Peptides against a protein of PDB entry 6O8C. Designs and how they scored, part 205

Target 1, 262 residues: chain A of PDB entry 6O8C
Amino acid sequence: VGLRYEKISLPKIHPRYDLDGDASMAKAVTGVVCYACRTASTLLLYQELMRKGVRWLVELVKDDYNETVHKKTEVVITLDFCIRNIEKTVKVYEKLMKVNLEAAELGEISDIHTKLLRLSSSQGTIESSLQDISSRLSPGGLLADTWAHQEGTHPRDRNVEKLQVLLNCITEIYYQFKKDKAERRLAYNEEQIHKFDKQKLYYHATKAMSHFSEECVRKYEAFKDKSEEWMRKMLHLRKQLLSLTNQCFDIEEEVSKYQDYT

## One batch from the design tools (peptide; made by RFdiffusion4, then SolubleMPNN)

Design b2_p28_5_s2 (from b2_p28_5, 8 letters changed)
Fold by OpenDDE base, seed 1:
Structure b2_p28_5_s2 (fold): chain B 262 residues (1-262), chain A 28 residues (1-28)
Amino acid sequence: as target 1 above (262 residues)
Amino acid sequence: KREEELKEMLEEGSEEFKEWLKEAEEAE
């Protein structure tokens, strides 16, 4: 998931004085920088939306975690109760065996007890897995969302505004070059002004492109890459939580089969 | 005034800009 944008570059700027060429070049530069402004705005918007999505997903996964923990706790209580009841039953049957009455039933109850103890041991593994998940979601954990606030571009950076200022300067020069072209020939002083403005155009254009590349595109790409990686990990974690929940249900179902003996 | 502004831009500009400016001056 990410925005596709076209790679843009400045047209070749020739140092030679040419009113027609300079007007055409200035028009092209204006178009490129205008595209950069729009693209920067779009990239910023995307990142802001993604940040909202990240926050939302974190809360969702935390809720899933809490539900899983709750279910696990319920199963532990039920299982412990069942084990205690079976143990009491075993003791009763052991006493009866001393009187040679109920040998056949004791074997079955003992087997159930052994199975329940195995189920109880599996709860330890679930607990360990939940602790791992909790650690990953905790502040400073591997799945912390701190990167979303640090990486990429932000409204406070004012990248769009900065580019817009440069675009305004470039556009002004373009309009002047269009006028100069219409004159077909400039007086010496106007020619010198045109040459100076061409240099300014180059400066503003290169500054705009550098800013766009380094402060907008590069940071966006870094944000995008981190977001994709983080999202993959979060989705995997959510699958793990689901697996743990299912294990709890499986244990609960198995315990229910033995409750008739208690 | 404009020459001074251009000198300031030259100082603050990229090497590419400096080279371009030099070429422009040579083309005059």
Scores: peptide ipSAE 0.021, ipTM 0.449, DockQ to the pose 0.841
Fold by OpenDDE base, seed 2:
Structure b2_p28_5_s2 (fold): chain B 262 residues (1-262), chain A 28 residues (1-28)
Amino acid sequence: as target 1 above (262 residues)
Amino acid sequence: KREEELKEMLEEGSEEFKEWLKEAEEAE
């Protein structure tokens, strides 16, 4: 589950000249944009941490894959050895059977041979499954982590810094509006400057909110959605690998029961 | 007329701000 954040909106900005109202409005705007800056920073940090986690998980799964392949190879060698030995034994007993000796033992050995051949056949299915997993983990595969580098926001985008610049401009206007409020009445020229600064404030605030929504929040949500989907698929893949590993151990255990006949 | 003048001033201020932002981004 991704980070929870509150939806923010700008306060209503009235076009009417009001020193008290304008100071209060400017304070509220400063607060909202400050929250946007902090939130953007938090969202960025989350994504960077997730990217590290994704890389870590990919390496972990690759290691699991390699271990499974190694175990599978070991089992194949063991099976092949057992099959060869049992086939030699079958040939010996077949010769003895021509003289009406050891017919019951030959039947038992033949049954073991049949079981070993079935186990050997299952190795083809395991190999096919491992190849499928390898293809999915390969560069350009369905489980490639390329999306983690493409989706979302990045430090290089400098979204937090851009928002901070806008916040600084807004804060300066807010401080001026506090002074204007303290004067209670402005001269004509100062009043015109105040009105102009109010428009600037609106512009900066709108720009900040647009940037936050479009470049920070939206991209974060896209990253989050892709990460959740990818993570689900990776976890499923790990379960598949575990299943294959267990199958290899089961085969090895079964083969060990027949070692006395080899 | 005054609304148009204010819009023009806002647009000019917007461009100056864009330039300022660009300079600030280049200075970092």
Scores: peptide ipSAE 0.020, ipTM 0.436, DockQ to the pose 0.048
Fold by OpenDDE base, seed 5:
Structure b2_p28_5_s2 (fold): chain B 262 residues (1-262), chain A 28 residues (1-28)
Amino acid sequence: as target 1 above (262 residues)
Amino acid sequence: KREEELKEMLEEGSEEFKEWLKEAEEAE
């Protein structure tokens, strides 16, 4: 679940002036920061894809909700119609009972009426459940997707670009250190430049790693955790909607059995 | 110019960087 990345750390940087060691160190640092840059890009891409998925799922669940509401409404209309027809029939048979006719049929119709009223009462529970679901999906609700726009890293943060700039600076110093190594010995001024560049390398590298850890990795992990939790809740909600839909179908089927009396 | 840049880095840098710089200066 989620993208796996390797924990990276900077190589140990020795303060001692050593052309061979410094070139090797600079190469290693370049590799680490390059990996960080690529990883940051991948993590960003993952989050952007997940945000698209979140939006898609929200729309899907909203559609499911609307379909369920529609089906519920249809069933309510049908049920109300059946109840009214049965009530009319009951009145007719009550008149017939005054002359001792059709007593057995009146009992059956009365039982059907009672069953239909029970089914009608269950619609209230379905309505309440739908209202709860609607409230959860509404803006500011428990299942709102506002977190997807807030949590994690975004293209606007330019984290990859910032890391790339630092990588470019580090790479430039690495190439210089490679040249310095080839010279075997530097003049005093060039040696001082090398030492300064080594300090710059350290600064850029540490800045890159800090940025990667705090702004890329940490935020990604928070986004991932939040997305997993939210996704689980959304899937559960979808199951609830399906259950409500099935209840509506069950009611409709039961009502259809009584159509011979309506 | 580079000395000024170094001073700026010392001021803006992390404590770890400052310590590292100190060690580097002492190694000279």
Scores: peptide ipSAE 0.021, ipTM 0.453, DockQ to the pose 0.831
Fold by OpenDDE base, seed 3:
Structure b2_p28_5_s2 (fold): chain B 262 residues (1-262), chain A 28 residues (1-28)
Amino acid sequence: as target 1 above (262 residues)
Amino acid sequence: KREEELKEMLEEGSEEFKEWLKEAEEAE
């Protein structure tokens, strides 16, 4: 989801001297560049908010990771303890069998031991998955947030301020053209000034539109695309962490069933 | 002074601006 904005273009500027037409044109240009300034400001705000959101999500996922690691560690300790106890029991029953004592229970205990070893193997898979996640979240990893600081537009670029300066110049000329229109006819010297100001207007307007397109819109779109991709990957990673947590709980529950045999 | 300013704008301006200025001068 991104901000929608209207595609803007400059009106056609005719080289012909026309006081009424020039005033109308200047008004339209002022409107377009004003819209560009406002849009640039809005796009900047969006990006700054998204950067805050990115930082928040990174911390959230790191917390989820740490919780999962903690739970995994707890389960490993419990499982290892249970395995050691079952192995002691197996040894006792094996000795009884060697002295011709009936040990019908040996088969059941051995089966439990086998099941516990399988659970231990699954813990290894969980560990490898956690390591993968850690690598992705680490500096330089695939889910690093360095792009958020590099891509897009930033307040330090002063794009809005630069556009505002150009808008001020354009607006000044527009107000002069409004006065010129009211005079209906200009003296020769004033007419020449009007023509020069019209050229300045065009120059400032084209500079503003170029800056808006290349330094604001283009960079915003790049930021938006990267943010959407990154966000999707982060949400998927969070789901993976939840899955791993659930697997740890499942193992813990299974181990609890065998604790009475030790 | 204004002629000098126009020359500076022509040098710094886009090709489109240069063409536009030429048309404006011809329209006088």
Scores: peptide ipSAE 0.018, ipTM 0.430, DockQ to the pose 0.845

Design b2_p28_5_s3 (from b2_p28_5, 11 letters changed)
Fold by OpenDDE base, seed 2:
Structure b2_p28_5_s3 (fold): chain B 262 residues (1-262), chain A 28 residues (1-28)
Amino acid sequence: as target 1 above (262 residues)
Amino acid sequence: ERKKELEKMKKEGSEEFKEWLKEAEKAE
């Protein structure tokens, strides 16, 4: 999970005045910072897509939860109805037993009643599990998606634009250094300007790399790690919901076996 | 423009140059 990117570093910048070397260095710096801009943009896009995915998954899981709650409620109603009918039947047979009617049938019905009560008791466990899931999905719960809005980089941070500004400055100096190289020799004043531009280039490049590393890459990695953890927990929760749903179906099937006695 | 920048550098010491760079970045 996540995007792979190449680790980048600035070339060595020599303090020595060298028109050929400076042009080559400037070209390399331009390439590195250009890659940083593109990478930052890609990392931002990934995070934005993931945020959409997170929101989608939350809604999906909420739907799953509601379906499970609905099924559980249906089963509870069915169980309660069946239990009430069996209890009525037990009372009738108890009255008949007082008149010396068959005891074997009463035993069977009593056993069914006991089984139904056991099934009913399991509903309490299912309810407790659903309540736990609901609490986890609720605002402020352990599975809240608030982190997705807080962690990582955002378009409002303008990181790509900031890097692009630095890239533009670097590129301008690079093109000038190409011209300087073509001149082969600069006059004294032009040489001093070249040296100054080289210092500016270094400053912009360092700032770009620092910004890229600290504000783009690091924050992206933090977002990625949190997203992976959260996603794993959400998938587990979905499995729990499915398990609860299946338990409800199993109970319903078991109850259906006794409907002929009600 | 380059000549103006060079003249400014001659007038401003090393620390002033750093400040100038920061201001230039704000202007762009």
Scores: peptide ipSAE 0.023, ipTM 0.546, DockQ to the pose 0.068; fails the geometry check
Fold by OpenDDE base, seed 1:
Structure b2_p28_5_s3 (fold): chain B 262 residues (1-262), chain A 28 residues (1-28)
Amino acid sequence: as target 1 above (262 residues)
Amino acid sequence: ERKKELEKMKKEGSEEFKEWLKEAEKAE
């Protein structure tokens, strides 16, 4: 999960004045910072897409929860109705027993009643589990998606734009260094300007790499890690919901076997 | 209302994320 990107580093910047070396170095720096800009943009896009996905998944799981609750409610109603009917039947048979009629059938109905009551008791466990899931999905719960809005990089951070500004400065110096190289020899004043530009290049490059590493990559990795953890928990929760749904179906099926006696 | 909201979210969701989710669900 996540985007793969290459770990980048700045080339070595030598303090020695060398028109050929400086042009080559500037070219390499430009390439590295260009990559940083593109990577930052890609990382941002990925995070934005993931945020959309997180919101989507939250709504999906909430829907699953509501469906499970609905099914549970249906089963409870059916089960309660069946229990009431069996209880009425038991009372009728008890009256008949007073006149020594149908004694053998009363035992069977009583056993069914006991089984239904056991099934009814299991509903309490399902309810407790649903309440736990609800609490986890609720605002402030353990599965809240607040992290998705806080962690990582955002368009409002303008990281790509900031890097682009630095890239523009670096590119300008690179083009000048290409010209300087073509001259083969610079006058004293031009040489001094070249040296100053080299210092500026170093400054811009270092700033770009620092910004990329600290504000783009680090935050992205934090977002990625949190997203993976959260996703695993959400998938597990969906499995729990499915299990609860299946339990409801199992109870419904069992109740259906006894409906002929009601 | 909830169904409408869900459908809206499904449409807005990243296809890449949906595919990833499918693969993740298979792996678990």
Scores: peptide ipSAE 0.008, ipTM 0.425, DockQ to the pose 0.010
Fold by OpenDDE base, seed 5:
Structure b2_p28_5_s3 (fold): chain B 262 residues (1-262), chain A 28 residues (1-28)
Amino acid sequence: as target 1 above (262 residues)
Amino acid sequence: ERKKELEKMKKEGSEEFKEWLKEAEKAE
């Protein structure tokens, strides 16, 4: 979910000298660029908050991973212990059979052994899956958060400050145009200055809009898209970890059924 | 002060703006 902002555009700047029109235009431009400054600040704040969230989520998923690894390790130890005990039991029964003693339970124990070995084989798949997840979370992996530091806008870019400088210039011209309007008629030299100020206003405004669009909005959208993609992958990974944990619990439960034979 | 500014602006006038102005006039 990204911040919604209104699409802004500069008002039409009429080439004709018109003190009333120019003052109105300058006011509108000031408003647009002011909105751009505020929006840029808001977009920056959002990204900074998102970066904090990304870091938090990475740590959370790492914790989930560690818990899953721990559970897997516990199950492996338990399973291996059970297998060893069953194997000892099988050997005892085999010896008894060699001396012509009846071992009615040999078949059952052998079947249990086979089942345990199957469970043990599944641990390899779990291990492989955990290794894959680890690789994805590792530095340089597909789920690394390096993009969060690269994509988007940053305080160091000083985009808001740059826009503010332009806004200040525009605002100054607007106030002058308001004064010019109040004069109703300007002397020739003042009229020429007004026309030049209108030129400056144009350049400042276009520069502000270009900067806002290219350095603020575009980069924000790229950050947003990347963050959404990354978040989906991270959530999926958490589900995978949960699935692996559940598989470990299932194995543990199955092993517990055979504890009386160990 | 405005007179000094005018002289400065006369020297700094952009051809790009003049071209833009012409284009804007054509669009009206």
Scores: peptide ipSAE 0.023, ipTM 0.588, DockQ to the pose 0.223; fails the geometry check
Fold by OpenDDE base, seed 3:
Structure b2_p28_5_s3 (fold): chain B 262 residues (1-262), chain A 28 residues (1-28)
Amino acid sequence: as target 1 above (262 residues)
Amino acid sequence: ERKKELEKMKKEGSEEFKEWLKEAEKAE
């Protein structure tokens, strides 16, 4: 998962004055930095898209959580009601047993009561699990999405614009070098200007590549890695919520079997 | 409010992201 891009490097820049070579070199540099600009833009777009997706997924999981909590609450109410009714029945049969009547029936009802109490105890485990999930989703929790706002590159960094400015400077020099090449030979003053422009080209190119590597690529890779890790954890959490929901349904089904005895 | 926000985000979600999510789910 993630965008693939080609690793780029600047061509070798020779110090020798050569109109043909310098034009060719400048063309190559322009191409490389142009690619860097486009790549930086693409990487930024990817990250912005992922940030939107992260926000979406957080809300989705919160909804899943709320639904699970609601179902759990419903089951608790039903179970407690059933337990209370069974307890009343047990008391009645205990009184009858004092007269040596209904002993077998009392045993059956008592067994049901015991089973219901076990189901009730499982609710505590579900509650604990839900609390854990809630803590993980809370601000400052392990699944907080604050990283998405901090990591990577952002439009406000203006990385693409900065690279574009450098590209413009490089391109201007390249076009001049094409003209110089067409002249085949320059006058002394023009030759000196060409040499200075070549130094400027090198400076701009190096600055562009450094910026691309350190401020675009590196930060993107960090963002990608964090996003993948976070996504896996969120998907796992959703599975946990589903499991808890299913447990609630199972308990509800079991309780329904005993409602006729109340 | 949360539901409305979620619906909005679903509509704004790109096909690229949906595809990415699908692939991520398959890998799990």
Scores: peptide ipSAE 0.008, ipTM 0.407, DockQ to the pose 0.010; fails the geometry check

Design b2_p28_5_s4 (from b2_p28_5, 8 letters changed)
Fold by OpenDDE base, seed 3:
Structure b2_p28_5_s4 (fold): chain B 262 residues (1-262), chain A 28 residues (1-28)
Amino acid sequence: as target 1 above (262 residues)
Amino acid sequence: EREKELEKMYKEGSEEFKKWLEEFEKEQ
């Protein structure tokens, strides 16, 4: 769930000299750019928090993977041992059958052997799945988190600070325009300064809003979209790991039923 | 005549500011 922000638009700046209008316009522009600065800060914070979350999730999934691999290894050892014991038993019964002993017990043991071999084949599928997961989590894999360090905005970009500088310049002009309004009439030289400052305000505001849109908003949206996609994939992978773990437990349980025959 | 002169001064000031802004951006 991403942060919501309102679309920011600058008020129209008219070239006409009007002390009251210019003060009002400057106030409005100051407000807009102030909002942009605050929004940029919030967007940055969100991204930094998300990066922490991404790192945490990666470590969590790696731990889950390692646990699954460990369990799988234990099951393989147990299963192999059971198969070897059953094979020995089968050989003994085959020898006894040659001496006219009951065939019924041999049939049961042979069936168990067949079931164990099927379980062993399933274990191979689990191994393949784990290898796939490992490849996806590895550096350069499909689920690598390198994007989190590349996408979006970073504190080092100093976007908030840059916007703040522009806001300060705009605010200074606004306060001057407020004074000019209070004087009602300016001397010729002061009028020329006022007109010049109005142009400065326009350029600062335009620069601020362009920077906000291109360097803050756009990059944030790209980061957000990528993060959501990545997180969905990671959560799915975690579910796959859980499924594989459960399969290992199921195999272990089945093998335990046959241990009495070994 | 005075209005034309004022308009000229405003335009000249605008261009000077643009140059200043360009220099400022290079220093940052």
Scores: peptide ipSAE 0.020, ipTM 0.435, DockQ to the pose 0.057
Fold by OpenDDE base, seed 1:
Structure b2_p28_5_s4 (fold): chain B 262 residues (1-262), chain A 28 residues (1-28)
Amino acid sequence: as target 1 above (262 residues)
Amino acid sequence: EREKELEKMYKEGSEEFKKWLEEFEKEQ
């Protein structure tokens, strides 16, 4: 997902004084800078939408985490209860054996106890994994969303507005050049003004395109790259949480097989 | 409306500039 934009290049400005050419050039430059303004606005909008999406995804993943923790807790309680009951049963049978009573089931119960202890160890691994995930989601963690607030362009930067101001200046010169073209020939003083305006147009256009490239495009690309990387990591984390949840269900199912012995 | 004018200007101006550039290069 990403906005594709065409690379914007200014037409070459020739030093030659030509009323027709200058009007055409000015028109083209105006169009180019206008496209830059619109593109900058679109890029800004995209980033703002992505920031909203990032915030949403963070909350979603936190919910997934909490759900997994809850499930893990339930399984721990069930498992611990089952272990305690089996241990009591083992003790009873051991006492019976000491009194020379036959307890053919002692071996089976002991095996179940061993299996339950193994499941308990697996639960410890799940806990460790959840702690790791929690650390990654915490402030300053590897999956913190602080980058979304720092990277890219922001409305407060007023990049679009700055470009619009430059576009307005360029547009005014274009309209003047259109008038100059209509006059076919300018008086000496008007010709000098035209030449100066051409230089101003170049200055404004260069400034606009430089600003667009450096402050809009570059920052957008940085934001995009970080967002894609972060998004992949977050999706992977969600898969990890799902895996941990499934492991909890597997443990619960296994424990349920032994409940008849409790 | 202004955006449409500017878009039109971009397309038309670019084409006009290309034509002008071609003519200019021939004159040099």
Scores: peptide ipSAE 0.043, ipTM 0.638, DockQ to the pose 0.038
Fold by OpenDDE base, seed 4:
Structure b2_p28_5_s4 (fold): chain B 262 residues (1-262), chain A 28 residues (1-28)
Amino acid sequence: as target 1 above (262 residues)
Amino acid sequence: EREKELEKMYKEGSEEFKKWLEEFEKEQ
């Protein structure tokens, strides 16, 4: 899980006035910042998709929970019915013994009763586990998705737009430096403007890369870490639900073996 | 902190350039 991106670094900017070098440098800087803009957009998109996935997974797990609760309820009803029937049978045989009638099956029925009571006790554990899961899935629980709304970058932050503005400024300077290069020699005033534009380019580029690193990459990494942690917990919970469901099926299967005695 | 420094440098550079330009225009 997560985007792979290359570390973005600005090329070294030399203060020396060189029309050819400055044009080449400006081109390189433009490319780097352009890459940063695209990367920021991609990182944002992935986070938005992940947020959708988080919401989807929450609903999926809630559905799994409800299904497990339903299955548990069915098993409890069946088990309780079976226990009641066995208890009635035991009482009948006990009465027969009191009047000196043979009860050859009493021992077997009593053993079945004991087994059913053990199964019933396990249902209490299942219920407690389901309640724990419910509490974790509840608003404010340990599996709340509040982090998905807080962590990372959001469209409202307008990071991509901010970077694009800086990129536009840098690109404009780059095109000017291409023209300057084509002139081969600048008049004194034009030379001073060129030097000043070089400083502006550096400023914009540094601002862009700082913004990208701090407001895009770092926040994305924080989002990613939280996402991975949360996802692991959710997957574990889902496995727990599956385990509980399987336990219910196991109980149901065992109870079915004794239904002929009821 | 680095952004503030860069912003400061930019502003200082801009002001210096403006002063230079004003002086240059006076000499013409």
Scores: peptide ipSAE 0.017, ipTM 0.430, DockQ to the pose 0.073
Fold by OpenDDE base, seed 5:
Structure b2_p28_5_s4 (fold): chain B 262 residues (1-262), chain A 28 residues (1-28)
Amino acid sequence: as target 1 above (262 residues)
Amino acid sequence: EREKELEKMYKEGSEEFKKWLEEFEKEQ
């Protein structure tokens, strides 16, 4: 999931002194920088919402992990109990077999014992998988959410506010150029001020667009890419947890079939 | 419930941006 934005380009600024042209140019520049400010705000909002989502997902997966661990522990206890009971039964039947009694039953119980031991061996694999998942979710692990706090733009960066200040400066010049246009002709000193303000407009606009591109767009794209990668990994991990849980249920079901022999 | 909240947050961010973009395009 990604946000789409339109690439912003500044209109051409001509060096020629033209009151009508300068007012039109200033209007266009104001519009572009205004768009940049709004875009920066929306990009920030998206990232903040995404960070909230990341935190919720982490907690959700931690809960899933704890549930899986609990289920695994329950199955281990049950399985170990069944194994111990079967082993006691095997010993009894071995003694009876020495007197040529119940040889067929001993074979059946022995087969059950072998099956239970195989199931017990699978618990080691589940445990190892859970440990791996735990390590990945732990602080400093591969699925830690530290990136969400580091990547992208944050309210503390005050990028929107910085852009807004520049926009205000640009807008002020634009309104002055509208007034200048209405005068149709400026006195020499006013003309020089107009020319100077045109340079200021260009400076502010360039600064705004550079800041927007480098500090807002670029950082957003980096955040987006990392978030998508992290989300894919987290979803996969959650599927792994579900698989492990299902394996525990399968083992429990299998053990229940042999409970009558214990 | 947490999944729904997560999805809502992602959707809200995307939808707000889309609406803004559409409005901007109409105003141009």
Scores: peptide ipSAE 0.028, ipTM 0.533, DockQ to the pose 0.015; fails the geometry check

